# Ledger of designs, part 46: peptides against a protein of PDB entry 5YCA

Target 1, 132 residues: chain A of PDB entry 5YCA
Amino acid sequence: RSLPAERNPLYKDDTLDHTPLIPKCRAQVIEFPDGPATFVRLKCTNPESKVPHFLMRMAKDSSISATSMFRSAFPKATQEEEDLEMRWIRDNLNPIEDKRVAGLWVPPADALALAKDYSMTPFINALLEASS

## One batch from the design tools (peptide; made by RFdiffusion4, then SolubleMPNN)

Design b2_p9_4_s1 (from b2_p9_4, 4 letters changed)
Fold by OpenDDE base, seed 1:
Structure b2_p9_4_s1 (fold): chain B 132 residues (1-132), chain A 9 residues (1-9)
Amino acid sequence: as target 1 above (132 residues)
Amino acid sequence: SAPVDESSL
């Protein structure tokens, strides 16, 4: 697969210590038709554009929104590029279907694999370790 | 607070 050419400069170094990011995460309870569910989110601001994106984790099973990761990592990606990557994820990883939420969600191991590809490892580690 | 659309992703 081919990833978009331009990546969010926030993710220039995949080897940074993730622990300072843990307290930046926030838990959020969202009401759904079948009841409430808790999510953990991490605000990620592009240092050049100043545009924020939120990385998202389901507290219950630690599923991570691959869609949120992709959109944060590749701010200039086209819809076609996103569709291509989401298809790759469906074909190669283990996405979880949850009709309550939008986007494509993946288990922690898959999220970390994507994080390596997107150079987001510290941010995903922090998101996974944060309390809910 | 989180944007509704981001909270739904």
Scores: peptide ipSAE 0.105, ipTM 0.792, DockQ to the pose 0.152
Fold by OpenDDE base, seed 2:
Structure b2_p9_4_s1 (fold): chain B 132 residues (1-132), chain A 9 residues (1-9)
Amino acid sequence: as target 1 above (132 residues)
Amino acid sequence: SAPVDESSL
């Protein structure tokens, strides 16, 4: 597969300590038709454009939104590029199926694999370690 | 703030 050419400069260094990011995460309870569910979110602001994206974790099973990761990592990606990557994830990783949420969600191990590919490991580690 | 699009229906 090929990834978009331009990456969010927020992720210029994949080796940074993740621990300072943990207290930046926030738990959020969202009401769904069949009841409430808790998510953990991390606000990631592109230092050039100042446009924020939120990385998202389901508190219950620690699933991470691959869609949110991709959109944060590749802010200038086309819809076609996103669709191609999401198809790759479906074919090569282990996405979950949850009718309550949009986008493609993956378990922690898959999220960390994607984080390595997208150079955003500290952010995913922080999101996974944050309390809910 | 409002829920993120990917997290809610």
Scores: peptide ipSAE 0.136, ipTM 0.797, DockQ to the pose 0.199
Fold by OpenDDE base, seed 5:
Structure b2_p9_4_s1 (fold): chain B 132 residues (1-132), chain A 9 residues (1-9)
Amino acid sequence: as target 1 above (132 residues)
Amino acid sequence: SAPVDESSL
């Protein structure tokens, strides 16, 4: 597959220590028709554009929004590029269908695989390790 | 009901 050419400079170093990011995560309880669910969020601000994106995790099963990852990693990506990547994820990983939430969500192992591809491993590790 | 957009959570 072909990923977008320009990546968020926030993710220039995939080898960073993730531990300082853990306390920056925030838990949020959201009410759904079938009951409440807790999400963990990590605010990621592009140091160049100053545009923030939130990485998202379902607290209970640690599913992570691949959509949030992609949009954060590739701020200048076209919709076509996103659609292509989401299709690749559907074909090659193990996305979870959840009618309550938008985007494509993946289990932790898949999220870490994507994180490696997007050079954002520290951020996903922090998101996964944060308390809920 | 529309799904919750993760960007709006």
Scores: peptide ipSAE 0.133, ipTM 0.791, DockQ to the pose 0.846
Fold by OpenDDE base, seed 4:
Structure b2_p9_4_s1 (fold): chain B 132 residues (1-132), chain A 9 residues (1-9)
Amino acid sequence: as target 1 above (132 residues)
Amino acid sequence: SAPVDESSL
């Protein structure tokens, strides 16, 4: 696979302590046709463009949106680059299928593997440790 | 921040 060349400068250092990010996470209840579900979200703002993205975790099973991770990490990525990465995830990781939510979602271990590739480990660790 | 439905990416 080929990841986009330009990465969000928010993720310039993958080795930072994640604990200060934990209290920045927020729980959110979302209503679906078959009932409510709780998510945990972390706002991630590109320090140059000031454009925010939200990293998302399903509270119940800790699945994390790989799509949100990718879009936050690679703000200038083309649709083709995203499609290529999502296909790679399907072929190499263990994404879950949930008709209620958009994007490609992965279990915690896979999210951490992607976080290493995208240089956003502190953010995913914080998201996983936050309460719901 | 205001609620955002990021589950509908």
Scores: peptide ipSAE 0.122, ipTM 0.792, DockQ to the pose 0.121

Design b2_p9_4_s2 (from b2_p9_4, 3 letters changed)
Fold by OpenDDE base, seed 2:
Structure b2_p9_4_s2 (fold): chain B 132 residues (1-132), chain A 9 residues (1-9)
Amino acid sequence: as target 1 above (132 residues)
Amino acid sequence: GPPVDESDL
């Protein structure tokens, strides 16, 4: 597969300590037609454009939105590039189906694999370790 | 926003 050429400068160093990011995460209860569910979110601001994206985790099973990861990592990606990556994830990883939420969601191990590819490891580690 | 809609992600 081919990832977009330009990456968010926020993710220039994949080796940084993730622990300072843990208290930046926030739990949020969202009401759905079939009941409430808790999510954990981490605000990630592009230091150049100042545009924020939120990384998202389902608190209960720790599934993480691959879509949110991709959009944060590749701010200039086209819809075609996103669609290509999401198809790759479907074909090569183990995404879950949840009709309540948009985007493609993956289990923690898959999220960490994507994090390595996108240079987002500290952020995904923090998101996974944050309390809910 | 919440991950309910594509635009919320």
Scores: peptide ipSAE 0.092, ipTM 0.785, DockQ to the pose 0.349
Fold by OpenDDE base, seed 4:
Structure b2_p9_4_s2 (fold): chain B 132 residues (1-132), chain A 9 residues (1-9)
Amino acid sequence: as target 1 above (132 residues)
Amino acid sequence: GPPVDESDL
């Protein structure tokens, strides 16, 4: 696969300590037709453009939105590039089907694999370790 | 309503 050429400069160093990011996460309860569900979000602001994106986790099973990761990591990606990556994820990882939420969601191990590819490891570690 | 995406949370 081919990832977009330009990456969010927020993710210039994949080796940084993630623990300072843990308290930056926020839990949110969302009401769905079949009942409430808790999500954890982490605001990630591009230091150059100042545009924020929110990384998203389902609190209960720790599924992570791969879509949110991709959009945060690659702010100038085309829709075609996103579609290509989402297809790759479907073909190579273990995405979860949940009709309540949009985007492509993956289990924690897959999220960390993507995080390595996108240079987002500290952020995904923090998101996964945050309380809900 | 429609499914929730990352922009809604």
Scores: peptide ipSAE 0.115, ipTM 0.775, DockQ to the pose 0.708
Fold by OpenDDE base, seed 5:
Structure b2_p9_4_s2 (fold): chain B 132 residues (1-132), chain A 9 residues (1-9)
Amino acid sequence: as target 1 above (132 residues)
Amino acid sequence: GPPVDESDL
């Protein structure tokens, strides 16, 4: 597959220590028709454009929104590029089906695989380690 | 209803 050419400069170094990011995560309880669920969020601000995106984790099973990752990593991506990547994820990884939430969600191992591709490893590690 | 958008969480 071909990823978008321009990446969020926030993710210029995939080797940074993730631990300082852990306390930046925030848990939030959301009410759904079938009951409450807790999500963990990490605010990621593009240092150049100043546009923030939230990386998202379901607290209970640690599923990560691949859609949130992609949109944060590739701020200038077209809808066609996003659709192509989401299809690739469906075909090559193990996305979950959750009717309560939008986007494509993946288990932790897949999230880390994507993080490597998107140069987001410290941020995904922090999101996964944060308390809920 | 529609799924909750991550942007609204």
Scores: peptide ipSAE 0.085, ipTM 0.769, DockQ to the pose 0.841
Fold by OpenDDE base, seed 3:
Structure b2_p9_4_s2 (fold): chain B 132 residues (1-132), chain A 9 residues (1-9)
Amino acid sequence: as target 1 above (132 residues)
Amino acid sequence: GPPVDESDL
């Protein structure tokens, strides 16, 4: 597959220690029609544009929003590029469909695979290890 | 708690 050419400079080094990012994560309880659910969020700010994106984990099953990962990693991606990547994820990984939330969500192992591709490994490790 | 923000919710 082809990923967008320009990547968020926040993710320039995939080998950084993730542990300092763990306490930056925050838990949030959100009410849905069928009851409350807890999410864990990590605010990721592009150091050049200063635009933040939140990486998201469902606390209960540790599913990660692949859509948010992609949008954070590739802030200038076209809709066509995003659609192509989401299709690739559907065809090659194990996404979870949840009508309560938008985007494409994947289990932890798939999230880490994407993190390697997007150079986001420290951030996803931190998000997965954070308490809820 | 954290505010409602940009997310895939």
Scores: peptide ipSAE 0.063, ipTM 0.757, DockQ to the pose 0.106; fails the geometry check

Design b2_p9_4_s3 (from b2_p9_4, 4 letters changed)
Fold by OpenDDE base, seed 5:
Structure b2_p9_4_s3 (fold): chain B 132 residues (1-132), chain A 9 residues (1-9)
Amino acid sequence: as target 1 above (132 residues)
Amino acid sequence: MAPVAEEDL
């Protein structure tokens, strides 16, 4: 597959220590028709554009929003490029269907695989390690 | 930013 050419400069170094990011994560309880669910979110701000995105984890099973990852990593991507990547994820990884939430969600191992591709491993590690 | 919950749109 082909990923967008321009990446968020926040993710210039995939090898950075993730531990300083852990306390920046926040838990959020969201009410759904079938009951409450807790999410963990990490605010990621593009240092150049100053546009923030939230990386999201379901606390219970640690599923992570691949959609949020992609949008954060590739701020200039078109909808067509996003759709192409989401199709690739469906075909090559193990996305989880959850009718309650928007976007495409993947298990931790898949999230880390995507993180490597998007050069955002420290952020996903922090998100996974954060308490809820 | 992408919303988490559909009702958060």
Scores: peptide ipSAE 0.056, ipTM 0.750, DockQ to the pose 0.311
Fold by OpenDDE base, seed 2:
Structure b2_p9_4_s3 (fold): chain B 132 residues (1-132), chain A 9 residues (1-9)
Amino acid sequence: as target 1 above (132 residues)
Amino acid sequence: MAPVAEEDL
């Protein structure tokens, strides 16, 4: 596969310590038709554009939104590029189906694999370790 | 911005 050429400068160093990011995460309870569900979110601001994106985790099973990861990592990507990557994820990883939420969600191991590809490992580690 | 509903996630 081919990833977009321009990456968010926030992710210039994939080797940084993730622990300072843990307290930046926030839990959010969202009410759905079948009951409440808790999510953990991490605000990631592009240092150049100042545009924020939120990385998202389902607290219950630690599923991570691959869509949120992609949009944060590649802020200038086209919809076609996103669709191509999401299809790759469906074909090569283990996405989780959840009718309550939009986007493509993946288990922790897959999220970390994507994080390596997108150079955002510290952020995904922090998101996974944060309390809910 | 921060998601608050199913369509925002």
Scores: peptide ipSAE 0.057, ipTM 0.760, DockQ to the pose 0.182
Fold by OpenDDE base, seed 4:
Structure b2_p9_4_s3 (fold): chain B 132 residues (1-132), chain A 9 residues (1-9)
Amino acid sequence: as target 1 above (132 residues)
Amino acid sequence: MAPVAEEDL
């Protein structure tokens, strides 16, 4: 597969210590038709454009939004590039279907595989370790 | 723009 050419400069170094990012995560309770569910989110701001994106984790089973990861990593990606990557994820990883939530969600191991590809490993490690 | 919740993705 081919990923977009330009990556968010926030993710210039995949080897940084993730520990300082853990306390930056926040728990959020969202009300759904069938009841409340807790998510953990991490605000990621592009240091050049100042545009923020939120990385998202389901607190209960630690599923991560692959869609949020892609959009944060590749802020100039086209819809066609996103669709191509989401298809690759469906074909090669183990995405989870949840009718309550938008986007494509993956289990922790798959999220870490994507994080390596997107140079986001410290951020995904922090998101997975944060309390809810 | 940044999503407020996961449903805004």
Scores: peptide ipSAE 0.051, ipTM 0.739, DockQ to the pose 0.166; fails the geometry check
Fold by OpenDDE base, seed 3:
Structure b2_p9_4_s3 (fold): chain B 132 residues (1-132), chain A 9 residues (1-9)
Amino acid sequence: as target 1 above (132 residues)
Amino acid sequence: MAPVAEEDL
């Protein structure tokens, strides 16, 4: 598959040590109709545009929002490019279904595979290792 | 825009 041409310069080096990012993660409890659920969030700010995106992990099963990853990695992507990538994820990975949350969510192993593709490995490792 | 919650993704 092909990915958008322009990537967030925050992710220029996929080999960086992730441990300094762990304390930057924050837990968030969200109320749903069927009860509360805890998420872990990591604020990722594009150093050029100064626009932040939040990477999201569901604390209980460590599912990560692939949609948040894609939008952070490719801030200038078209809706068509996003749709094509989400279709690829559905066809090739193991996304979960959760009607309570928007976007496409994937298990940790799939998130790390996407992180490699998007050059986000340190950020996803930190998000996965952070406490909730 | 940064999402406030996961439902805003």
Scores: peptide ipSAE 0.052, ipTM 0.744, DockQ to the pose 0.188

Design b2_p9_4_s4 (from b2_p9_4, 3 letters changed)
Fold by OpenDDE base, seed 2:
Structure b2_p9_4_s4 (fold): chain B 132 residues (1-132), chain A 9 residues (1-9)
Amino acid sequence: as target 1 above (132 residues)
Amino acid sequence: LPPVPEEDL
């Protein structure tokens, strides 16, 4: 597959220690028709554009929003590029279908695989280790 | 649309 050419400079170094990012995560309880659910969120600000994106984890099963990862990693990607990547994820990984939320969500192992591809491993590790 | 609301916490 092909990924967008321009990547968020926030993710220039995939080898950084993730532990300083853990306390930056925040838990949020969201009410849904079938009851409340807790999410863990990590605000990731592009150092050049200053535009923030939130990486998202479902607290209960640790599913990670692949859509949020992609949009954060590739802020100039077209909708077509996103659609192509999401199709690749559906065909090659094990996404979780949750009608309560938008986007494509994946289990932790898949999230870490994507994180390697997107050069954002420290951020996903922090998101996975944060308390809820 | 985002997966969940993108509001500051």
Scores: peptide ipSAE 0.091, ipTM 0.793, DockQ to the pose 0.255
Fold by OpenDDE base, seed 5:
Structure b2_p9_4_s4 (fold): chain B 132 residues (1-132), chain A 9 residues (1-9)
Amino acid sequence: as target 1 above (132 residues)
Amino acid sequence: LPPVPEEDL
């Protein structure tokens, strides 16, 4: 598949130690019509634009928002490029669409596969290891 | 579908 050409410079090195990122994660309880759910969030700031984006994990099953990953990794991507990638994820991975929240959410193994493609492995490892 | 809030905690 084709990914957007320009990537967030925050993710220039996929091999960095993830452990310093773990304490930067935060747990958040969100109320939904069917009850509360806990999410783990990691604030990722583009060092060039200074625009932050939060990576999100559902605490209960460790599903991670692929949509958030893509938008963080490719800040200049078009909606069409995002739609194409989300379709690829649907066709090649095992995403879920939680009716309570927007975007595609993928299990940990899929998230790590995407992280490799997007060069953001340290951030996803940290998000997965953080307490909830 | 509503987004998950992305405000600082």
Scores: peptide ipSAE 0.094, ipTM 0.794, DockQ to the pose 0.343
Fold by OpenDDE base, seed 3:
Structure b2_p9_4_s4 (fold): chain B 132 residues (1-132), chain A 9 residues (1-9)
Amino acid sequence: as target 1 above (132 residues)
Amino acid sequence: LPPVPEEDL
């Protein structure tokens, strides 16, 4: 499939050691109608635009927001490009249905596959290894 | 909309 042409320069090298990023992750408890749920978040700031995005993990099952990954990796992508990628994920990976949250969420193995495609491997490894 | 709130903690 085709991905957007311009990528966040934060992700210029996906071979870097992820361990320094682990302490930068933070846990957040969010209240939902059916009870509280914990998320792990990693703040990722685009060094060029200075715009931050938060990569998100559900603590309980380690699901990762593919939508947040895409938006962080491709800050200049059109809505049409995002829609095409999300459709590809639905057709080729194993997204999880959660009516409490927006976006498309995927299990850890799928998140790491996307991370390779988006050059985000150190960041997703850190997010997955962080405590909640 | 973000998947979950994306404000700083």
Scores: peptide ipSAE 0.095, ipTM 0.794, DockQ to the pose 0.260
Fold by OpenDDE base, seed 1:
Structure b2_p9_4_s4 (fold): chain B 132 residues (1-132), chain A 9 residues (1-9)
Amino acid sequence: as target 1 above (132 residues)
Amino acid sequence: LPPVPEEDL
């Protein structure tokens, strides 16, 4: 597969210490028809454009929104590029199906694999380690 | 889009 050419400069260094990001995560309880569920979110602001995106984790099973990762990492990606990546994820990783939520969600190990590809490892580690 | 609004809490 190929990824979009331009990446969010926030993710210029995949080797940064993730621990300072942990306290920046926030938990939010969302009420669904079948009951409440907690999500953990991390605000990621593009330092050049100043556009924020929120990385998302389901607190219960630690599933991560691959869609949120992609959109944060690749600010100029087209919908077609996103669709192609999501199809790749479906074909090569282990996404979950949850009709309550939008986007494509993946288990922690898959999220970290994507994080490596997107140069987001510190952010995903922080998101996974944060309390809910 | 994720189920959470993309705004500060």
Scores: peptide ipSAE 0.087, ipTM 0.797, DockQ to the pose 0.220

## One batch from the design tools (peptide; made by RFdiffusion4, then SolubleMPNN)

Design b2_p10_3_s1 (from b2_p10_3, 3 letters changed)
Fold by OpenDDE base, seed 1:
Structure b2_p10_3_s1 (fold): chain B 132 residues (1-132), chain A 10 residues (1-10)
Amino acid sequence: as target 1 above (132 residues)
Amino acid sequence: AMSLEELEAL
């Protein structure tokens, strides 16, 4: 597969210590038609554009939004590029589709695999370790 | 399903 050419400069260094990011995560209970669900979110701001994205974890099973990861990592990606990557994820990883929320959600191991590809490892580690 | 944009906005 081929990933978009331009990556969010926030993710220039995949080797940074993740622990300072843990307290920046926030847990939130969201009401859905079939009941409440808790999410953990981490605000990630592009240092050049100042546009934020939120990385999202379902607290219960630690599933992480691959779609949000992609959009944060590749802010100038086309819809076609996103669709191509989501197809790759479907074909190669173990995503779930939750009826309550859009996008592809992947288990922790898959999220960390994507994080390596997107140079987001510290951020995903922090998101996974944060309390809910 | 709630969109990711809606989820972020909460």
Scores: peptide ipSAE 0.517, ipTM 0.928, DockQ to the pose 0.964
Fold by OpenDDE base, seed 3:
Structure b2_p10_3_s1 (fold): chain B 132 residues (1-132), chain A 10 residues (1-10)
Amino acid sequence: as target 1 above (132 residues)
Amino acid sequence: AMSLEELEAL
C-alpha cells in the first residue's frame, strides 16, 4: 500500500519513551442511546500547524480508532488516500464497526501495527496503558 | 452513530 507523503512532525521519532504521555490521557464517560461508555483520549497537536487531533480508545475492550490515527498522522491526506488506507485495514487487519461511533476501530495489536507504520508507537502505548 | 468530529468535540 501507499501512505501519504507528508506526515505530522509530532511523530518524527517512533522510539521515544511513552511514559510521559500517560498522564496526558483523559478518561471520559459518554452517553449513548443504549447506555454509557467510557473512552480514553489523548490530545495530539501538530507542532507546526497547531491543529489538534484526539487519539481515541474504547476503555472496555481497548479498541482504538484507526481513522483518528490516520487523520492525525497525515493531516494533508486526501479523502481518496484515507479511503484506500481504510480498505487496506479492512482487508489486512481485524477492525470492528461499532454502531455507536463512526470510523474503523482496531484491537490493541492491530493499533500497534498501524502505529509502527505511522510512526506513532509512543502515543499508542501511552493510550493503551492509561487508566479509565 | 456519533461522528469522530462530534466525539472529539465532547
Scores: peptide ipSAE 0.516, ipTM 0.928, DockQ to the pose 0.941
Fold by OpenDDE base, seed 5:
Structure b2_p10_3_s1 (fold): chain B 132 residues (1-132), chain A 10 residues (1-10)
Amino acid sequence: as target 1 above (132 residues)
Amino acid sequence: AMSLEELEAL
């Protein structure tokens, strides 16, 4: 598959130590109509544009928002490019669609596979290791 | 469903 041409410069080096990012993660309880759920989030700011995105993990099963990963990694991507990637994820990985929250959410192994493709492995490792 | 933008804003 093809990915968008321009990537967030925050992710220029996929091999960096992830451990400094762990304490930057934050857990929060969010109230939904059918009850509370805990999410872990990591703020990722594009060093050039200064636009932040939050990488998101469901605390209970460690599912990670693939949509948020894509939007953070490819800040200039079109909606069509996003839709095509989400279709690829549906066809090749194991995403879930939770009625409470938008986007595709993938299990940890799939998140790490995407992280490799998007050059954001340290950030996903940190998000997965953070406490909830 | 809560949008990702709404989720980020909480």
Scores: peptide ipSAE 0.516, ipTM 0.928, DockQ to the pose 0.962
Fold by OpenDDE base, seed 2:
Structure b2_p10_3_s1 (fold): chain B 132 residues (1-132), chain A 10 residues (1-10)
Amino acid sequence: as target 1 above (132 residues)
Amino acid sequence: AMSLEELEAL
């Protein structure tokens, strides 16, 4: 598959220690029509543009928003590029489409596979290890 | 379903 050419410079080094990022994660309870659900969020700011994106984990099953990962990693990606990647995820991984929230959500192992592809491993490790 | 943008804004 083809990934967008320009990647967020925040993710220039996939080998960094993830532990300093753990305390930067925040848990939040959100009320939905069918009841509350807890999410863990990690604010990721592009050091050049200063535009933030939030990486998201569902606390209960540790599903990670692949869509948010992609948008953070490739901030200049077109909708077509995103659609192409989401199709690849559907065909090759084990995504979940939750009725409460948009986007594709993937289990931890799949999230780490994507993290390797997007050079986001420290951030996803931190998000997965953070308390909820 | 709540959009990702809405989710981030909460």
Scores: peptide ipSAE 0.515, ipTM 0.928, DockQ to the pose 0.966

